# Peptides against a protein of PDB entry 2Q3Z, part 62

Target 1, 272 residues: chain A of PDB entry 2Q3Z
Amino acid sequence: YVLTQQGFIYQGSAKFIKNIPWNFGQFEDGILDICLILLDVNPKFLKNAGRDCSRRSSPVYVGRVVSGMVNCNDDQGVLLGRWDNNYGDGVSPMSWIGSVDILRRWKNHGCQRVKYGQCWVFAAVACTVLRCLGIPTRVVTNYNSAHDQNSNLLIEYFRNEFGEIQGDKSEMIWNFHCWVESWMTRPDLQPGYEGWQALDPTPQEKSEGTYCCGPVPVRAIKEGDLSTKYDAPFVFAEVNADVVDWIQQDDGSVHKSINRSLIVGLKISTKS
Target 2, 254 residues: chain A of PDB entry 2Q3Z as posed
Amino acid sequence: YVLTQQGFIYQGSAKFIKNIPWNFGQFQDGILDICLILLDVNPKFLKNAGRDCSRRSSPVYVGRVGSGMVNCNDDQGVLLGRWDNNYGDGVSPMSWIGSVDILRRWKNHGCQRVKYGQCWVFAAVACTVLRCLGIPTRVVTNYNSAHDSNLLIEYFRNSEMIWNFHCWVESWMTRPDLQPGYEGWQALDPTPQEKSEGTYCCGPVPVRAIKEGDLSTKYDAPFVFAEVNADVVDWIQKSINRSLIVGLKISTKS

## One batch from the design tools (peptide; aimed at target 1 Q11)

Design b2_p27_4_s3 (made by RFdiffusion4, then SolubleMPNN; from b2_p27_4, 12 letters changed)
Fold by OpenDDE base, seed 3:
Structure b2_p27_4_s3 (fold): chain B 272 residues (1-272), chain A 27 residues (1-27)
Amino acid sequence: as target 1 above (272 residues)
Amino acid sequence: MLTAEPKSFEFVERPPPADAGKILEAK
């Protein structure tokens, strides 16, 4: 989880699981320096360098910073996400085979955002950075992964009396989504929440005003303790959300229906 | 304390190839 530089990332769908080889390359020349630059350009450092540096001994703090800095939202982060198949002015997310080229491009172009990433690219780069900084980290793939926007643990669709979806659907379910889990102690929490912590660098929702997510204890998610920092309801929903249809009738009444055709959550954790 | 009943997770390790993430359509 720290020493392995090559691995696999799982993709595809729950029915057709796929993987790609990935070079994390955390020990390649210059990568550590780039990771340190990433820390030195984060908003917290720019606001108060002394305070930021004093907190870098905390994997909780560093993990949260990295989660925010791997995406370029709100800061000088590494990757710009794009999902519309229009990649002509950059590199297709599907073309990347490792984190090293991405990080080098970012640094060599004056910490300008690299075009483009999707979830597995964000996760893989975060994994590289965290490993480089000495934090044991693995990439996780979740099939049928929910994106809950309001932390109510539901994916909600509004339908008319004929079952047709009304308006724009803002909440969604990914065929697959990737994030990372990092091993750390949690002195900021009650005892028992040490171990694997989920972090999600893909910009999906803001946490405390920044596009970042976690760390949250995997144990807390497993046990349904959503009061623990950080972002437990969001991460819980990714793997446990229920799909609900709100059906509006002619008289204006609304009926709640559980959509059993979409089952959220099939998690794969890698051993490398 | 916000609590929820978690679903059981299944872990599957399986091989190959990559496609872009897509939004699943509601049925």
Scores: peptide ipSAE 0.039, ipTM 0.574, DockQ to the pose 0.021; fails the geometry check
OpenDDE base, seeds 1, 2, 4, 5: peptide ipSAE 0.019, 0.018, 0.016, 0.024; ipTM 0.462, 0.532, 0.515, 0.532; seeds 1, 2, 4, 5 fail the geometry check

Design b2_p27_4_s4 (made by RFdiffusion4, then SolubleMPNN; from b2_p27_4, 12 letters changed)
Fold by OpenDDE base, seed 3:
Structure b2_p27_4_s4 (fold): chain B 272 residues (1-272), chain A 27 residues (1-27)
Amino acid sequence: as target 1 above (272 residues)
Amino acid sequence: MLTAEPKSFEFVEHPPPADAGKILEAK
């Protein structure tokens, strides 16, 4: 988890699982220095350098900073996400074969955002950075992963009386989604939540005003303890959300129906 | 304390490469 530089990232669908080779390259020349630069340009450092530096001994703190800084939302982070298949002014997310080139491009262009990333690219870069900083980390792939926008543990679709979807489809289910799990103690929580912590660097929802997610104990997610910081309801929903159809009738009445055709969290894959 | 009933998950080891992440259509 710290020493392995080459690995695989799992993709595809629950029915047709695929993998790609990935060079994490955490020990390649200059990569550690780039990871330190990433910390030195984070908003917390810019606000109060002394306070930020004093907290870098905490993997909880560092993990949360990295989850925010791997994406360029709200800061000078590494990657710009794009999903519309228009990549002509950058590099297609599908073209990357490792984290090293991405990090070097970011640094060499004055910490300008690299175009472009998607979930596995964000996760892989976060994995590299966290490993560089001595935090055991792995990439995790979840199939049929939900994006819950309001932390109600539901993916909600509004439909008319004919079953046609109405309004904006803001909430969604990914065929697959990638994030990272990092091994750390949680002295900020009650005993028993040490171990693997989920972190999601893909910019999906804001946490405390910044596009970041976690760390949250994997145990808390498995046990349904959504009171644990950080972002337990969101991460729980990624793997456990139910799909609900709200059917509006002509008389103004609304009926709730569970959509059983869309199942969230079919399979989770990671390399052991 | 906010609690929910978690689903059980199956962990699977994976075969060769796939397309970019896509939104699943609601049916």
Scores: peptide ipSAE 0.031, ipTM 0.553, DockQ to the pose 0.021
OpenDDE base, seeds 1, 2, 4, 5: peptide ipSAE 0.033, 0.025, 0.023, 0.026; ipTM 0.567, 0.517, 0.507, 0.514; seeds 1, 2, 4 fail the geometry check

Design b2_p27_5 (made by RFdiffusion4)
Pose (drawn by RFdiffusion4):
Structure b2_p27_5 (pose): chain A 254 residues (1-148, 151-160, 170-248, 256-272), chain P 27 residues (1-27)
Amino acid sequence: as target 2 above (254 residues)
Amino acid sequence: LSDLTEEEVVESIPESEKDNIEEKPIG
C-alpha cells in the first residue's frame, strides 16, 4: 500500500470485470517534488501557509488535500473531467497506463489541470500522490447494474450520476478527530464536484461509518454512502424496484 | 422487477459489454 509502484485498477462491469494494470510510479524521479508542490499550491496554503504546513502532521488533513487537489474546482487541480467521448483537446482517459506522465504534465504547465480524467484516472493519481507521501492507499472500484422502459434509467441516460463502475481510493489512518473506533480505511473520492460545503470533496470518511450508515461523520459521508447505496421503491397500487442495483463486487488488488 | 435478484440483474449484462472499459451512465 506504500511501496509497490504498480497495481490494478478494475473496470468493465460487475459481470465482466477488467483488470487494467497501472504504473502509480510514486518513487519515480521528480514525483515527490511534484507532490510537495501540489501541497504548496493548495487553497488552504494560500489562505494560511503557516497553519497549512503545521496541519501536515495529520494524514486526515493531507489525505483530504492530496485527494481533493486531484480534481479541484479551482484551476490549480491536477485533472479535468470529461465523459462525452470528445477528448481531442488533450488525452483520452482510456489511454493512460500510469500517473506519472499526468503529474509531470501538470507541473510543466503552471500547475494547470490536465485534460482529461475519468473516475479511475482521478483515483489512480490520488493513489500515486498519497503513496508517495507515505499514506497507505489502494484504488477501489464499485460496480452498478441496470435491468431494462424504466423512468429511472431514462433520467440518467438522457455529475453525481450512477455509473456502470466508479473508482475512488481508500487510505489507512487513525481518526483521533472522530469518536473512538473509526481508525483504519478511509474513503477518499477525487471525482469533480465539491458542491455541498467545504474546500474539498469527498472524504476522508471511515469505511465503517459508511457500512454503519453513520452519515454525520466527517468528511462528506453522504457522498460516499450514495455511491454504494441506492433505495428504489415503486408504487403501482409499495414495492422494491431492482431496475437499479448499486454497490456490487467492490474490488481492489490483493 | 421486484421479483429479480441481484445475481439475475448481474447476469443480464450482455457479452457486448465484456471488453468495454468506458465509464458511462447506468443503463

Design b2_p27_5_s1 (made by RFdiffusion4, then SolubleMPNN; from b2_p27_5, 9 letters changed)
Fold by OpenDDE base, seed 1:
Structure b2_p27_5_s1 (fold): chain B 272 residues (1-272), chain A 27 residues (1-27)
Amino acid sequence: as target 1 above (272 residues)
Amino acid sequence: LSSLTDEEVIDSIPDSEKDDITQRPIG
């Protein structure tokens, strides 16, 4: 996990799985220095450098910082996300072939946000940074990945009497979503939650006021322990949410229906 | 929750060029 500089990232859909080669490049010249700069420009360092530095021995702390700093939301983070196919003023997310160019661009332009990323780009950059910092990390792809926005573990669609979705979708299911899993102990939790921890650098929901996610034990997600910090309900929903249709009838009544055609969650964990 | 290792994916699910690689909402 730490030593591998090249790997594959899974994309596409559950029915049409794709992969791309990716150069993580954690040992390339200057990359470690850039990762250290990333830590030194994080909001916690700017607020209290001594406290931030004293906590950098904790992979839990560092993982959470990196999750927040890989996206440019709320801070001087690395990547700006964009999903509307309008990338003319930057680099298309699909054009990246590795983390190194992204990190170098970020640093060389005074820590200005790099345009643009999508989930796999965020995940890949986070993976590079975490590996640079000595944290075993892998990219994870989840097909039919839910984005629960109201923390009820459901993806809810409002439909008319004809089954047509009404209004703007507040919640959604991604065809695929990528995040990272990092290996660490969890001295901040009850025994047994050491091992793989999910971290999500794609800006989806705020955690404690910052667009970051995790770390949360993969075990906690598997066991349904939603009380486990950080962000267990959100990560749980990404892989386990039920889909509900709220169907409005002509008489004004609303019928709740479980949508069994949309199955959330098919997670692929990679060795690199 | 369904989980696969990368090895399982390689062995059981072939790659397809039919699907767009962009991240997008479904449903």
Scores: peptide ipSAE 0.399, ipTM 0.744, DockQ to the pose 0.250
OpenDDE base, seeds 2, 3, 4, 5: peptide ipSAE 0.388, 0.352, 0.393, 0.392; ipTM 0.737, 0.702, 0.737, 0.740; seed 2 fails the geometry check

Design b2_p27_5_s2 (made by RFdiffusion4, then SolubleMPNN; from b2_p27_5, 9 letters changed)
Fold by OpenDDE base, seed 2:
Structure b2_p27_5_s2 (fold): chain B 272 residues (1-272), chain A 27 residues (1-27)
Amino acid sequence: as target 1 above (272 residues)
Amino acid sequence: LSNLTDEEVIDSIPDSEKDDITQRPIG
């Protein structure tokens, strides 16, 4: 998990799983230095360098910082996400074959955001950075991955009497979503939550005011313990959200229906 | 709870080129 520089990332859909090779390149020349720069430009360091540095011995702290810094939201982070197929002013997310070029571009352009990334790109870069920093990390793919925006563990659709979706979808289910899992102890939690921790660098929701996610124990998600920091409800919803249809009738009445045809969550963890 | 899979499950799943590799909404 730390020593492997090349691996595969899973993409596609639950029915049609795909994979791509990826060069994580955590031991390539200059990559560690870039990872250290990433730490030195994070908002916490800029606010109080001494405090930030004193906490870098904690994988929990570092993981959370990296989760926030891999995306350029809120800070001088690495990647700008884009999903509308308009990539002409940058690099298509599909063009990347490894983390090294992305990190080098970021550093060489004065820590300017790199255009563009999607979930697997964010996850892969995070994986590289965390591995560079000595944290065992793997990329995870979740098919039918829910994006819960209001922390109610539901994906809600509004439909007319004919079952047609009405209005803009605020909440959604991704065909697939990628994040990382990192191995660490959790001295900040009750015993038993050591092991794999989910971290999500894709800017989906803010956590404590920053687009970051985790670390949260994978065990907590499996057991449904939503009280564990960080961001357990969000990560839980990614893999377990229920889909609810609000069906409006002609008479103006609204009926709530559980949609059992849309199954959220099929997580694949890779051996990297 | 979610269907969590591990390494053994990965090896049993066939790859397909039919689906788009981009991240996109479904439903």
Scores: peptide ipSAE 0.406, ipTM 0.735, DockQ to the pose 0.251
OpenDDE base, seeds 1, 3, 4, 5: peptide ipSAE 0.394, 0.381, 0.401, 0.400; ipTM 0.739, 0.722, 0.742, 0.742

Design b2_p27_5_s3 (made by RFdiffusion4, then SolubleMPNN; from b2_p27_5, 12 letters changed)
Fold by OpenDDE base, seed 3:
Structure b2_p27_5_s3 (fold): chain B 272 residues (1-272), chain A 27 residues (1-27)
Amino acid sequence: as target 1 above (272 residues)
Amino acid sequence: LSSLTDQEVIDSIPDSLKDDVTQRPIG
């Protein structure tokens, strides 16, 4: 996971799984230096360099920093996300073939955000950075991935009497979503949570005031331990949320219905 | 949690199906 520079990332939908080759390129010239620059421009370093540097021996700390710094939200991070098909003033997310070009562009333009990324681009860059820093990491794809905004483990839709969705959807289910899993010990937790940790660099929700997510033990998600830091409820919801329809009737009454046709979560852990 | 191996998931998908690779909302 640290030594592999070439791999595949899964995309598409649960109905049709696609993949693309990706050059992670963690050993290419200058990439490690760029990863170190990424650490040196993070908000925690700028606030207290000594404290930040003293914590860089912790994969937990570094993983969380990288999760935040791969996106440009709230900081001098690497990538700007965009999903509206308007990519003319940058690079289409679909055109990237590896992390190296992205990281080099970021550095060469004075650590200015690179346009543009979507989930797999964020995940892939995070994977590269974490591997550069010696943390075993893999990209994960989850089909029908939920984005829970209010931490209630539900995706809620409001519908009329005919079943038509009303209003703007704040919460959503992605056709697919990518994040990373990194192998690390968790001395900050009770024993037994060492192993794969989920980290999500795509800016979806703020964690402690910053667009970052994790690390959270995959075991905790599997076992439903939502008290485990960091961000267990959010990651749990991505793969396990229930879908609820609030159906408004003509008389103004509202009926709660479990939507069994929308199944959240089909996770693939890559071997490459 | 729906978790499958890579091959198990791929094998379950009909070859005739196609979809866009962009990330987008469903439902």
Scores: peptide ipSAE 0.399, ipTM 0.733, DockQ to the pose 0.297
OpenDDE base, seeds 1, 2, 4, 5: peptide ipSAE 0.382, 0.339, 0.389, 0.397; ipTM 0.722, 0.699, 0.712, 0.734

Design b2_p27_5_s4 (made by RFdiffusion4, then SolubleMPNN; from b2_p27_5, 12 letters changed)
Fold by OpenDDE base, seed 3:
Structure b2_p27_5_s4 (fold): chain B 272 residues (1-272), chain A 27 residues (1-27)
Amino acid sequence: as target 1 above (272 residues)
Amino acid sequence: LSSLTDQEVIDSIPDSLKDDTTQRPIG
């Protein structure tokens, strides 16, 4: 996971799984230096360099920093996300073939945000950075991936009497979503949570005031331990949320219905 | 949690199906 520079990322939908080749390129010239620059421009370093540097021996700490710094939200991070098909002033997310070009562009333009990324681009860059820093990491794809905004483990839709969705959807289900899993010990937790840790660099929700997510033990998600730091409820919801329809009737009454047609979560952990 | 091996998931997909590679909301 640290040594592999070439791999595949899964995309598409639960109905039709696709993949693309990706050059992670963690050993290419200058990439490690760029990863170190990424650490040196993070908000925690700028606030207290000594404290930040003293914590860089912790994969937990570094993983969380990288999760935040791969996106440009709140900081001098690497990528700006965009999903509206308007990419003319940058590079289409679909055109990237590897992490190296992205990281080099970021550094060469004075650590200015690179336009543009979507989930797999964020995940892939995070994977590269973490591997550069010696943390075993893999990209994960989850089909029908939920984005829970209010931490209730539900995706809620409001519908009229005919079942038509009303209003703007704040919460959503992605056709697919990518994040990373990194192997690390968790001395900050009770014994037994070492192993794969989920980290999500795509800016979706703030964690402790910053667009970052994790690390959270995959075991905790599997076992439903939502008290485990970091961000267990959010990651749990991505793969396990229930879909609820609030159906408004003509008389103003509202009926709660479990939507069994929308099944959240189909996770693939890659071996490459 | 719906988790399958890579091959198990791929094998379950009909060859006739297609989809876009962009990330987008569903439902």
Scores: peptide ipSAE 0.425, ipTM 0.740, DockQ to the pose 0.298
OpenDDE base, seeds 1, 2, 4, 5: peptide ipSAE 0.403, 0.329, 0.329, 0.352; ipTM 0.734, 0.700, 0.688, 0.714

Design b2_p27_6 (made by RFdiffusion4)
Pose (drawn by RFdiffusion4):
Structure b2_p27_6 (pose): chain A 254 residues (1-148, 151-160, 170-248, 256-272), chain P 27 residues (1-27)
Amino acid sequence: as target 2 above (254 residues)
Amino acid sequence: DEEHMKKVRAEAAKDPSNWQRPVGTPL
């Protein structure tokens, strides 16, 4: 979770899982410096640099900023999202085989967002950044499935959508800032929309808080709970509707 | 390793179901 520089990102579908190899490259030349630069351009550093550097004692603070800076609403984030099959301005999300070239591109262009990312690209870059800084991190994929004239599926078909698959990272740490017993894996979601409140979204939120439905736990627990849960009910006339099943075959490299 | 990763990515890119899209979107 710290030292291995290549891994797998799972894609495809719940029935046909694809394992896409990936070069996280966290110890390649210039990557650590790029990661320290990423911290020094984060909006909390601009607001109060002395405090920002002091807070870097915390993997909660760093994990939040690190993952949060990958797809940042501010112009200084690492990647720009796009899902319309129109990637001519730059580079397709399906093309990348690693995080390194994106990070180098980002540095060389005045810390301007690199076009383009999709959920697994953001998660892959977040893994590289956090593994480089020493926070044990893994990329995780969740699969969702539809069964087909549903209004539910129409609403979605035609960025908090429910996708065929969605990726994020989990990082390992204690949580002295929370009630006891929430140490361990924390979910961090670098996909784009920081929207409700706060400098960043989403996380870190303890995986246990998600499983337990304890959605008052910081940070951004409802956003992560929504990626692995959806409750759908029909009233033809009360009935459970399985036209949409969310939270299947959640996967990571062994 | 790099050539293997490129090959695997190129094969996966040909599969429409591998592209991230809204659930239930026809292929």

Design b2_p27_6_s1 (made by RFdiffusion4, then SolubleMPNN; from b2_p27_6, 11 letters changed)
Fold by OpenDDE base, seed 3:
Structure b2_p27_6_s1 (fold): chain B 272 residues (1-272), chain A 27 residues (1-27)
Amino acid sequence: as target 1 above (272 residues)
Amino acid sequence: MDEERKKIREEISKDPEAVQRPVGTPL
């Protein structure tokens, strides 16, 4: 989890699981220095360097900073996300084969955002950075991953009488989504929440005003304890959201139906 | 490295499930 530099990232769908090789490269020359630069350009450091530095001994604090800084939303972070297949002014997310080139490009261009990433790219870069900083970390893939935008733990679809989805899918289920899990103690929580903590660097929802997510104990998600810091409801929904169809009939009536065919969440943890 | 990256990219581009997308949305 710290020493492995080469690994695989799982992609595809629940029915057709795929993987790609990935070079995390956390021990390659200059990568640790780039990770330290990443910390030194974070908004908390720029606001109060002494306070930020005093908190860097906490993997909880560092994990949350890294989650925010791997994406370029809100700050001088590493990657710009894009999903519309228009990558001509950058590098296609599918072209990356490792974190090292991304981090070097970011640093060498004056900490300008690298174009472009999708979930596995964000997760892989976060994994590299966290490993560099001595935090045991793995990439996780969740198939049929829900993105709950209104914090109701539901994915709601509006459908016509023929079952066709109507309107904009504000809430959606990804074919797959990647994030990281990091091993740490949680002295800020009640006993028993040490171990794997979920962190999500893909900019999906704001947490305390910043596009970041976690750390949240994997145990808390598994047990349904949504009161735990950080972002437990969001991460819980990614793996456990119920799907609800609002079916509009020809007579104008609307019926609520639980969609049992769309099962949210099939998590695969890498052992790399 | 660049040739290997190109091959991997070509293989991924042939698999529509290799990109992140909403369920039920075609590429």
Scores: peptide ipSAE 0.310, ipTM 0.717, DockQ to the pose 0.492
OpenDDE base, seeds 1, 2, 4, 5: peptide ipSAE 0.307, 0.292, 0.285, 0.282; ipTM 0.737, 0.703, 0.666, 0.731; seed 1 fails the geometry check

Design b2_p27_6_s2 (made by RFdiffusion4, then SolubleMPNN; from b2_p27_6, 12 letters changed)
Fold by OpenDDE base, seed 4:
Structure b2_p27_6_s2 (fold): chain B 272 residues (1-272), chain A 27 residues (1-27)
Amino acid sequence: as target 1 above (272 residues)
Amino acid sequence: MDEKMKEIAKEIAKDPEAIQKPVGTPL
């Protein structure tokens, strides 16, 4: 989890699990320096360097900073996400073979955002950075991963009488989603929440005004403790949301149907 | 190593399941 520089990232679907090789490269020349630059350009450092530096001994604090800084949303972060298959002005997310080139490009271009990433790219870069900073980290893949936007632990689809999804499809289920789990103590929580903590660097939802997610104890998610900081409801929904279909009839009536055929969440943790 | 990985990445990029995409809810 800290020593392995090469690994696999799981992709595909729940029915067709695939993997790609990835070079995390956390020990390659200059990568640690780039990770330190990442910390030094974070909004908390820019606001109060002394306070930020004093908190860098906390893997909880650092993990949350890294989660926010791997994406370029709201800061000088590393990656710009794109999912529309239009990558002509950058690098296709599928073209990356490791975190090292991404981090070097970011640094070498004056900490300008690198185009482009998707979930596994965000997760892989976060994994590299966290490992560089001495935090045991692994990439995880969740198949049928829910993106709950309203924190109700449901994925809600509005459908017409023919079952066709209506509206902007704001809530969705991804074929797969990747994030990281980091091993840390949680002195900021009640005893028993030490261990693997979920962190999500993909800019899905804002947490405390910033596109970041976690750390949240994997145990808390498994036990349904949604009060546990950070972002427990969101991460819980990614792996456990129920799907609800709101069927609109011609008369304006709405029928609620629980979709039991779509099972949200099949999490695979990597061993590399 | 990098060249081989780039070749692998190119082949994987042809796979429609290599990208993150919304799942259509089964009716």
Scores: peptide ipSAE 0.255, ipTM 0.807, DockQ to the pose 0.499
OpenDDE base, seeds 1, 2, 3, 5: peptide ipSAE 0.248, 0.246, 0.254, 0.243; ipTM 0.774, 0.799, 0.807, 0.764; seed 3 fails the geometry check

Design b2_p27_6_s3 (made by RFdiffusion4, then SolubleMPNN; from b2_p27_6, 8 letters changed)
Fold by OpenDDE base, seed 5:
Structure b2_p27_6_s3 (fold): chain B 272 residues (1-272), chain A 27 residues (1-27)
Amino acid sequence: as target 1 above (272 residues)
Amino acid sequence: MDEEMKKIREEIAKDPSAVQRPVGTPL
């Protein structure tokens, strides 16, 4: 989880699982220095360098910073996400072979955001950075991964009487989504929440005003302890959300239907 | 190794399942 530089990331669908090779490259020349630069350009450092540096001994603190800084939302972060298949002014997310080139490009262009990433790219870069910083980390893939936008633990679709989806799909289920799990103690929580912590660097929802997610104990998610910081409801929904269809009739009536055909969540953790 | 990895990734990227997308959304 720290020593392996080459690995695989799971992609595809729940019915057709695939993997891609990835060079994490955490021990390649200059990569550790780039990871330190990433910490030194984070908003908390810029606000109060002494306070930020004093907290870098905490994997909880560092994990949360890295989650925010791997994306370029709200800060001078590494990657710009894009999902619309228009990548002509950058690099296609599918073209990346490892984290090293991404991190080097970011640094060499004055910490300018690298175009472009999707979930596995964000997760892989976060994995590299966290490993560089000595935090045992693995990439996780979740198939049929829910993106709950309103924190109600539901994915809601609005449909007409014919079953056609109405309006923009704000909430969605990804075919797959990737994040990372990092091993750390949680002295900021009650005993028993040490171990794997979920962190999500893909800019999906804001946590305390910043596009970051976690760390949240994997155990808390498994046990349904949604009070556990950070972002337990969101991560719980990614793997456990129920799908609800709101069926609108011509008379203006709305009927709630639970969609049992769409099962959210099939999580695969890497062994590396 | 990098060139070989690049070729492998290019072949994998031809599969629609290589991209993150909403379930049921066409390419």
Scores: peptide ipSAE 0.299, ipTM 0.776, DockQ to the pose 0.538
OpenDDE base, seeds 1, 2, 3, 4: peptide ipSAE 0.332, 0.293, 0.295, 0.261; ipTM 0.836, 0.759, 0.776, 0.638; seeds 1, 3 fail the geometry check

